# Peptides against a protein of PDB entry 4XPM: the designs that were tried, part 189

Target 1, 160 residues: chain A of PDB entry 4XPM
Amino acid sequence: VMLHSKNVKGFLENTLKPYDLHSVDFKTSSLQSSMIITATNGGILSYATSNNDVPKNSINEINSVNNLKMMSLLIKDKWSEDENDTEEQHSNSCYPVEIDSFKTKIYTYEMEDLHTCVAQIPNSDLLLLFIAEGSFPYGLLVIKIERAMRELTDLFGYKL
Target 2, 67 residues: chain B of PDB entry 4XPM
Amino acid sequence: DIKGTIAFDTHGNVIESTGVGSQRIEDIGDLSKVTLDAEGFAQVQGDSLLVHLYKRNDITLAVYTSA

## One batch from the design tools (peptide; made by RFdiffusion4, then SolubleMPNN)

Design b2_p28_2_s4
Fold by OpenDDE base, seed 4:
Structure b2_p28_2_s4 (fold): chain B 160 residues (1-160), chain C 67 residues (1-67), chain A 28 residues (1-28)
Amino acid sequence: as target 1 above (160 residues)
Amino acid sequence: as target 2 above (67 residues)
Amino acid sequence: MEAEEERRKKEKEELAELHEKILKEILS
C-alpha cells in the first residue's frame, strides 16, 4: 500500500486522536497539531489541526497557520542544533530508535505551555512533528510518534 | 485498593498517571533506582502508601496502595 | 506462610496483568 500525498493529510488527521484508556482511568486531549515539515527549511508539506471550527480564509485561520509556521521553524532550528550537539543527544529529551533497521531520533521540546516532539523520518529530508497540550505526557507522546512513524515507510529515504 | 498509578519510560518521562500518582510524579526519580527482582517486581514503602513496581518492555508501572 | 506466599503470587500476577492491559491499549 502506497502512501500518496493526498493520503498524507488524512493520515495526519488520524494521528490527532487522543488516548482513552480503560485499564486505568486515564485519557488525553487530542493533539493540537500534526505536521510533516522539511528538515532543511522547516517548511510545512502537510498538516492537520484539531481546531477545525475556524471558517476558511478567515483571519483566525490565517493566524493559526502562521503560528504553525512559526512553531515549525523554531522546532526545526532546535532540532538542527541538537543534531550537531553530542550532549543534547544524550539527554533525557532524546530517544534513539530503530525502525526496520533504520535509525532515527525522537526529540521532545517544550514550546511555551505546549508539549512537542519531533523525529526525522528515517534517511529522509522530512520531519514528523506533534504538538500537544502541556497535559500530554512526554513518554506517551514519544510512543505515539514512534508508532505513527512506523506507518510512514513510503517516506523513508525521501530526499528533496 | 489502588489509590493511583504511574507508568514511566526509561528516560523517566511519564506515560500515564492516575489518582495519587498524578500528584507524585517526583517519585519517578527514586522509583527508577529501585532494584527489581528476577521477574521485574519490587515494593517500596513511601509515606503512607505502598508502591508496587513492575517493569517489562522498558516500561515501569507503579501502583500505589494503602497496603 | 504458604498462604502469604500465595497471596503475594496473586498480587504479582494482577500487577503484571494490569501492565499488559495498559501496554495493549497504548500500542493498539
Scores: peptide ipSAE 0.713, ipTM 0.945, DockQ to the pose 0.922
Fold by OpenDDE base, seed 2:
Structure b2_p28_2_s4 (fold): chain B 160 residues (1-160), chain C 67 residues (1-67), chain A 28 residues (1-28)
Amino acid sequence: as target 1 above (160 residues)
Amino acid sequence: as target 2 above (67 residues)
Amino acid sequence: MEAEEERRKKEKEELAELHEKILKEILS
């Protein structure tokens, strides 16, 4: 079964769900945004955002979409720089991971007061990007995006 | 009884925190340097709290107790 | 001494169990 555009959108929406642990009294907020963007120019192929009661076609909605475009571009640029920087790849903000024999990296980035993480979908021209509130701990965010990428095997090797 | 917890990864980043642990994230730096026994356990006496450590699968759990 | 060792063993088991529960929830 292949992931189509509609299925990808639904998948990203599901990634927005927060953690709510019962073993310890700990829970997170929902992700603000979840996106698949191009590694080449940071273009958004698919995205999901938490509901904020913004009317459709309103100025606020347009601003929100534009903000996502801006953040995706900024994060793509930072990712591109780090992928060409040996020191950054060995920094504490880089998590080398292996999924089904494919190697990739997860990067964490502070964007103003937001916590973000991005990872190249293995052997593809695509990046998976999570944007969360500052209260969402980075260690858990990394685990979340790694788990999500393991469910995107249909996109492994995708080339533009 | 448990006063709080911190779980953190090998990069020193928080996975979860509760209770007094949420106010002691800065302890991770020192806790990550503690020598664990062969089974992955350790205890560290703090100011007024005892910290119980256990590491498995590259995740360290710190549990804060009064004793 | 044996009683103290047994108590320490139980404490370790409880700590390991809590770790396992957290891990299972995070990776579920």
Scores: peptide ipSAE 0.713, ipTM 0.945, DockQ to the pose 0.958
Fold by OpenDDE base, seed 1:
Structure b2_p28_2_s4 (fold): chain B 160 residues (1-160), chain C 67 residues (1-67), chain A 28 residues (1-28)
Amino acid sequence: as target 1 above (160 residues)
Amino acid sequence: as target 2 above (67 residues)
Amino acid sequence: MEAEEERRKKEKEELAELHEKILKEILS
């Protein structure tokens, strides 16, 4: 299935879905946000947020978007630093993964009271970014973003 | 009966937790060091709970039970 | 002795099964 730009928004919205396990009594909240941002400038190319019941073009919506922009920039900066730091790449916050023949890294970052996870879409100038509540366990967040990344093969190698 | 569970990855990060496991996340440090048998199993006697361990595919499941 | 071994085997199987179920759910 070809993933077009217009479909990315919908894809990200789907990633917001929480886990609700039945094998064990465990469930998570929905992701607060899911974004695709540029690795270069942290610019948001597409995003989805939970509880997006804010009136369109309202000041609250604008503020929310601005907040996302801020977080994306901060996370991008941290990611960039870690990508140039061997020590950070070997920390427990870094998960080297391989999808098919492509290698990438998943990083977990605590941002205030939020749990975030970011991964470079393989061989691309794009990052996939998940923002969750602090109750969302990092191990599961990593699994979630890895699984999501596997569905973004059309973006592999995308250069700006 | 299961009193709780913790599933964690090789980085020691939680995947899921339930019951008493949710209150014992700090156990992961020690549990990750437990020697497993050839089949990936182990049992660790805790304070009042027995922890059953099973690791496969780089994910360790800890199940807390009584006795 | 044999009964204990059988019990242990069963417990291991149940644990492994639970592990598998969890994995299946989180990867679905």
Scores: peptide ipSAE 0.714, ipTM 0.945, DockQ to the pose 0.929
Fold by OpenDDE base, seed 5:
Structure b2_p28_2_s4 (fold): chain B 160 residues (1-160), chain C 67 residues (1-67), chain A 28 residues (1-28)
Amino acid sequence: as target 1 above (160 residues)
Amino acid sequence: as target 2 above (67 residues)
Amino acid sequence: MEAEEERRKKEKEELAELHEKILKEILS
């Protein structure tokens, strides 16, 4: 089954939702951005952002999109480096996970004042990327992206 | 009476924090080294607070209380 | 001494329950 572009966009928009726990008095901000990018070039296939107040076709929108492009490329580069570095794969910023017998890794990266995490969609040429504020705890961010990844089975094994 | 909480994973990264726990993230380093009993529990006396630990499914919960 | 053991048991149960509640929320 093929995941249509509109479905992907809607999925990413849903991942922006914050945590608001009631078992303990804890809540997070919304994700700043959520993206699916190519593992090869860091190209953005789909994205969602919590900052939707930017007028369309404005200079601010262009700058925002360009910023996302830059961020995705930088994170892809870091990911690529880590995937070719055994030590980095065993570092505290790497979470090996298995989803339905498919193995992948979740990496956490500090990007300026932002907390980010990225994971290769299992056996695919695609990466799922979350960008959050620095107040968003990494442990929870990792859990969030793992849970989201489980809903992207249609993209498992996708090759460009 | 709970004064705060910290939940953290096996990498020492925070999952959630509340109350005094939010101000004691640095405790994770020491708390992660505490030997738990057969049921996954431990207690650690802090400066003025007692820390109750419980670990299950690779997630450790630390609860700070006055006693 | 028996009362102390019962109190300890109850405290452990409450801690475990809180852990479970948190997990249920973050994994929901």
Scores: peptide ipSAE 0.713, ipTM 0.945, DockQ to the pose 0.932

Design b2_p28_3_s1
Fold by OpenDDE base, seed 5:
Structure b2_p28_3_s1 (fold): chain B 160 residues (1-160), chain C 67 residues (1-67), chain A 28 residues (1-28)
Amino acid sequence: as target 1 above (160 residues)
Amino acid sequence: as target 2 above (67 residues)
Amino acid sequence: SAAAEAARRAELAALHQAILEEIEKQLL
């Protein structure tokens, strides 16, 4: 099934679910947000959030959306800076990865008290962005976003 | 027997932690420098606990035990 | 003992594998 707008939204919603490991007694919170944004302007193409307690068309919902817009812009800006900084690309906050012979990078960013992870969908103008609580380990967050990108092959090569 | 665990990647970032491992995240710096044998195993004394290391596929698992 | 060491190693390897498999299964 080809990923269209509705399918992408559903996919992002599915990424929100937490880990609950039984091999070891370890569990995480749900992701706060999962987003696909443009690499050019940080515009939100699709998003999912775990905050479902906000009434629709309320001022609180507007504030929540505005917060997501702000976060996406900030992370896009940091990502853009790092993509033009060789030193940052070799830091522990950058994970070069290869998916089906396509190369991309995963970046981790501390944003206030949140743990975030962003990666360019291979050969595309799109970024996949996960926002989690500070208790969500970065190593696991990186694994999560890398594995998630493997399911977004329909977006590989997408250009604006 | 197992008092805790830490799993971490090659960047020293935590994948999971449990038990006493959750209180010893700072050990990752030293544990990442331990020389492993040909099969990917090592043992290191960490305070009053023994740390058993196993690395495979760029992920290191540290298991804390009393002995 | 050698047997105890082998058992410990097997346990470590099994746990390592179990963690990763469980992570993979809970992705989506």
Scores: peptide ipSAE 0.746, ipTM 0.954, DockQ to the pose 0.854
Fold by OpenDDE base, seed 3:
Structure b2_p28_3_s1 (fold): chain B 160 residues (1-160), chain C 67 residues (1-67), chain A 28 residues (1-28)
Amino acid sequence: as target 1 above (160 residues)
Amino acid sequence: as target 2 above (67 residues)
Amino acid sequence: SAAAEAARRAELAALHQAILEEIEKQLL
């Protein structure tokens, strides 16, 4: 089944939900945002945010969208730099992973008080980006984005 | 009897933490160096708490108990 | 005792598995 725009949006919205473990008394907040952006220009192809209380076409919505655009550009730039830096690729903030025989990397970036995680969708011009509160542990965030990418096989190899 | 837990990955990043474990994230550095037995288990006595370790599939679980 | 140790190990392994299963279940 092909992931259309609506399907992608719905998928990203589903990734926002928090973890609430019962085997141990541990729960997280929802992701602040979940995005698919271009690796080339950092353009947002699709996004979801837990902040749904902003009126449409309001100045607050514009500011919110602009903030997401800014963060996506900053993270894309950092990712691009790291992809050209051997030392950064071997740092503790980089997780090499393999999905269906495709190699990719997951990077964790601290953005002010937020925890972010970004990964190139295998063999594609797209990045998956999660933004969470600082209370969201990085180890779990990495697991989340890795498992999420496994569900985006339709986007593997996508070229702009 | 469990006073807390920490689960962490091979990079030393937290997956989950509860109870006293949430206050002892700094223990991960030392816990990651502990030699596990062939079954992936170990025990480490630290201060007033005993730490039980189990590692499988690159994820280590630390369980803090009084004994 | 050996039985107590085995029980403790089983508990740890079960908890480890339970955590991971919950994480996987709550992905989407």
Scores: peptide ipSAE 0.745, ipTM 0.954, DockQ to the pose 0.867
Fold by OpenDDE base, seed 4:
Structure b2_p28_3_s1 (fold): chain B 160 residues (1-160), chain C 67 residues (1-67), chain A 28 residues (1-28)
Amino acid sequence: as target 1 above (160 residues)
Amino acid sequence: as target 2 above (67 residues)
Amino acid sequence: SAAAEAARRAELAALHQAILEEIEKQLL
């Protein structure tokens, strides 16, 4: 089954769910946002947010969307800089990973008080972006985005 | 008696933390340098707690106990 | 004792495995 726009949004919505471990007494909040953006301009192609109680077409909704646009652009810019910086690619904020013989990188970025991570979908012009509260640990966030990316094989190699 | 836990990756980033482990995230720097035995285990005596270490698949689990 | 140490090691390994399995089960 091929992914289309509705399937992608539904997938992103599913990524929002929190962890609730029982082997140890540990649980997280839901992700604030999950997005697929362009690596070229940071434009949002699809997104999901945990705060869906805002009325449609309200000023608050517009502000929320605008905030996401700003965040995506800022993160894209930082990602672009790091992709051209060998030193940054060897920092603790960069995780080289391989999925089905495709190589990519996961970056973690502190955005104000939020924890974010971003990864280029293998061989594509697309980035997967998770935004979480500061209480969401980076190590777990990296695991989450890596596993999520494994489910997006239909987008591997996607070029704009 | 487990007083807390920290699980962390090879970059020193937290995967989970509980109990006293949540208050000792700064220990990761030192714990990551501990030499493990052939089976991936080690023990480190802290200030007042004993730290049990186990590493497998690039993830280290630290368990804090009183003894 | 050796038996007590073995039991502690087994507990650590089991907990490590349990954490990872839970994470994988709750991924999506």
Scores: peptide ipSAE 0.745, ipTM 0.954, DockQ to the pose 0.897
Fold by OpenDDE base, seed 1:
Structure b2_p28_3_s1 (fold): chain B 160 residues (1-160), chain C 67 residues (1-67), chain A 28 residues (1-28)
Amino acid sequence: as target 1 above (160 residues)
Amino acid sequence: as target 2 above (67 residues)
Amino acid sequence: SAAAEAARRAELAALHQAILEEIEKQLL
């Protein structure tokens, strides 16, 4: 099953939506960014970002994209290190999960004042990456990315 | 008479927080160590608030009340 | 009372479930 790039981007855009609970007086901001990147080089295959008011091809857009590239690379590097570190995989920053009998791990990383979460799409060369404001709680971010991955079954097993 | 809530996972990370709970995130460390009964409930008397705990599916909900 | 305690427990459980259900529904 093939997931078209436009469908992937649309999916990522949908993940940006905030939570607004009614059972309790709790709401979040939108995700700052949602990305699918390569596990090999941290290259961005698809991304969505909040604050889409930046003019196209403007210097501000370039800066924004460059910032995402930088963050994705940094997070990929941390992820790579942790994937080769048994101790890190047993820290509170790592959530082993199983989706449809496929095992993967969710990592939380604080990047300056941002809360980030990354997970390898099962059996793939791809990482799903969420970047949120510091007010976005990690526990909820983990739930969000885990549930999001469950919707990306078309990418399971994707190899570059 | 809920004064606030904290929901947190088994790693001690917050899922949601409201009211006084938002100001008591540091309580998670101790709350996570509370022994729950067979149904997943417990009550813990805090400094001035009573904390009602319920855990199910690896998610703990703490509800702060005056009594 | 026992009845009051049961009611409190039921409320906690209901709130717990409600929170999670809302989270699930608001993913996309």
Scores: peptide ipSAE 0.746, ipTM 0.954, DockQ to the pose 0.866

Design b2_p28_5_s4 (from b2_p28_5, 19 letters changed)
Fold by OpenDDE base, seed 2:
Structure b2_p28_5_s4 (fold): chain B 160 residues (1-160), chain C 67 residues (1-67), chain A 28 residues (1-28)
Amino acid sequence: as target 1 above (160 residues)
Amino acid sequence: as target 2 above (67 residues)
Amino acid sequence: SAAERAQREERERLARLHEEILKEIEEQ
């Protein structure tokens, strides 16, 4: 069964959910945004946001969408640079991972006061992007995006 | 009694932190260099607190106690 | 010895906590 646009949207919405670890007194906020973007130009194919308080078609909604477009483009650009930089690929901000025999990399990026991470969906022209508050620890964010990518096997090998 | 915790990965990035651990994230640099025994355990005296370390599956857990 | 038993119990507690954290992360 292939993931259709509506299914992808629902998947991204589910990734917004926070962690709540009852073994210790620790819980996170929800992700601010979860996105699938193109690796070529940073175009948004699908997205979900926890900020649903803004009325539809309002100026604030337009500004929020524009902000997502801006952030996605900036992160895509940084990702592209790092993919062509051996030193950056060996930094602590890069996590090489293997999913079902496919190799990819997870990058963490500080965006102002936000914590972000991005990863190329294996063998595809797509990137998965998580944007969280600064209180969301990077180590957990990396785990989150890795686990999410493992559920996107239908998009493995997707070419534009 | 546990005063706090820090869990961190091999890159030194936090996975979770609680209590006094959330105020001692800078300890990760030193804690990551501690030699663990064959079973992945160690204890380190820091300031007035004792830090109990356990590493498994590339994740280190630090537990802060008074003794 | 009593000291050895205390150390074993502390290690077991620490290992259990580590395992519980990982389990919770994997389940969410």
Scores: peptide ipSAE 0.732, ipTM 0.950, DockQ to the pose 0.898
Fold by OpenDDE base, seed 5:
Structure b2_p28_5_s4 (fold): chain B 160 residues (1-160), chain C 67 residues (1-67), chain A 28 residues (1-28)
Amino acid sequence: as target 1 above (160 residues)
Amino acid sequence: as target 2 above (67 residues)
Amino acid sequence: SAAERAQREERERLARLHEEILKEIEEQ
């Protein structure tokens, strides 16, 4: 059963929340963006951003959306290349993981000054994409996206 | 007294860092090569600080202290 | 010995901190 679009949007909004560890003096910023995109064309199916101060239908909003579209396409392209490159799959930027017997990979990518990670939703044509500031450590970002993917079981195996 | 911490994964990527640990991310390369004892512990003397290491479930915690 | 006890306590503290960090990450 497919998740409703509103449910997906709400899910992505929830992933934006930062970490605040009290056991140690460590806090992160919120994610800049969280998206579900197609693995085929990098098209955005749903997205959430932490910067909601941009007026709707403004030129700034259009530019922001266009920026997300561009970034999603770039990351999809990098992901596609890595999925066809065995060496990249064995690099430190690739985390093979298994969720409920489904295998997938998490990739980390530096995009200008941003830290990003992307993972194929298991056996699907969809990618989950997190974009964070450079201060967000990659190790924690990987953990974050892995945990998030465990909540997207309704999308496992989804084909376009 | 803890002067700082670094937690990192098996890929050498940071999970968290605090205090002096935030300024010593470059230590991960060497710390990841340290041989741990049977319980997952080790101590490494680094310049003026002592680094206490503990690894469990593929996550290494480095705690920096003066002694 | 006192030294052995001190070492044990320090190890336990380190292990607890490790566990606490992971627990907080999992809960958020």
Scores: peptide ipSAE 0.732, ipTM 0.950, DockQ to the pose 0.895
Fold by OpenDDE base, seed 4:
Structure b2_p28_5_s4 (fold): chain B 160 residues (1-160), chain C 67 residues (1-67), chain A 28 residues (1-28)
Amino acid sequence: as target 1 above (160 residues)
Amino acid sequence: as target 2 above (67 residues)
Amino acid sequence: SAAERAQREERERLARLHEEILKEIEEQ
């Protein structure tokens, strides 16, 4: 089964769903946003947001999209810096992972009161980016993005 | 009875927290240094609560109880 | 002994809880 570009939006929307653990009294909020952006300039290729109650083409929608663009650029810049910083790659905010023999890294970043994590899709020019509320724990956020990335094998090796 | 829980990864980041565990996130630093037995278990007395530790698959679960 | 049995039961409960958490995370 191939993941076509038209299906990426739906995939990202599905990643927004929260965790609800019944074994313990723990549940999260939905992700605020889920995006695929370019590693080169932070351009948004696809995105999903939990705030779908905003009328289309409204000023609120425009502001929301602009905010996502700003955050994506900031996170991309930080990611780029860390990829060239050995010390940052050995911090507790960096998770080296291997998926089907492909190596990549997951980074966690605090963005004001939001918790974010970003990972380069293996051997590609693309980044997967999750933005959550501050109550969403980083350890679980890392697990979430790793599991999601395992479903994006069609994008492995994608070059712009 | 369980008073709370904390699950955390090898980087010391929280996976989940409940009850009194949500108020003791700072314990992770010390809990991560505890030597576990061959089966992955340990117990640590802290303040008025007993902490039961179990680690498997790089995830440590801490369960807080009164005894 | 009774103490050993109680300890074993507690360990089993802890291990089960750990497994249940992981299972729920994996399924969501």
Scores: peptide ipSAE 0.732, ipTM 0.950, DockQ to the pose 0.898
Fold by OpenDDE base, seed 3:
Structure b2_p28_5_s4 (fold): chain B 160 residues (1-160), chain C 67 residues (1-67), chain A 28 residues (1-28)
Amino acid sequence: as target 1 above (160 residues)
Amino acid sequence: as target 2 above (67 residues)
Amino acid sequence: SAAERAQREERERLARLHEEILKEIEEQ
């Protein structure tokens, strides 16, 4: 049983929260955006953004969503290319991971000054996408998306 | 006293950095090549700082101290 | 020896810090 859209939205909103590592006095910013998109077309199925003060149905919201759509499409295209490129899959930008015996890959991509990472939800037609500021370390971002993906088992194997 | 830290993964990507460590991200390349002992520890003398290394669970922690 | 104890304590401190960082990451 897949998650209800509202539940997915809430989940993505929770992924936005920053890290605060007091052991070493290290803090991150919140994620800029968190999305579930289709691997086929890069279409956004659900998303969350840190800027929640944008009025709904405003031109600013529309522009923001359009920007996310563009980024998601670009990242989907790059992901698709890398999935067909053996060399890219062996680069330091690719993290093979296994979750409950399901294999997937996490890719990191620089988008202008933003740090992004994307991963196919195991055996599904869906991608999980995190967009963060450049100050958010890639290693931590990878850990974050891996941990988040472990909570999306209901979407494993989901086909459009 | 700790002057800074860097934690990094097996891909050489930063997990966290603080203090002087934030200014020495380029050290990861060399630090990742350091031979660790059986317990996962090593020490490397830098320019003016000593780097204490500990690796476990594929995550390396580098702690910078004056001595 | 005192030197050996000091080294052991330093290693333990380093290991604890490593563990604490990971715990904080996993809890957030």
Scores: peptide ipSAE 0.732, ipTM 0.950, DockQ to the pose 0.877

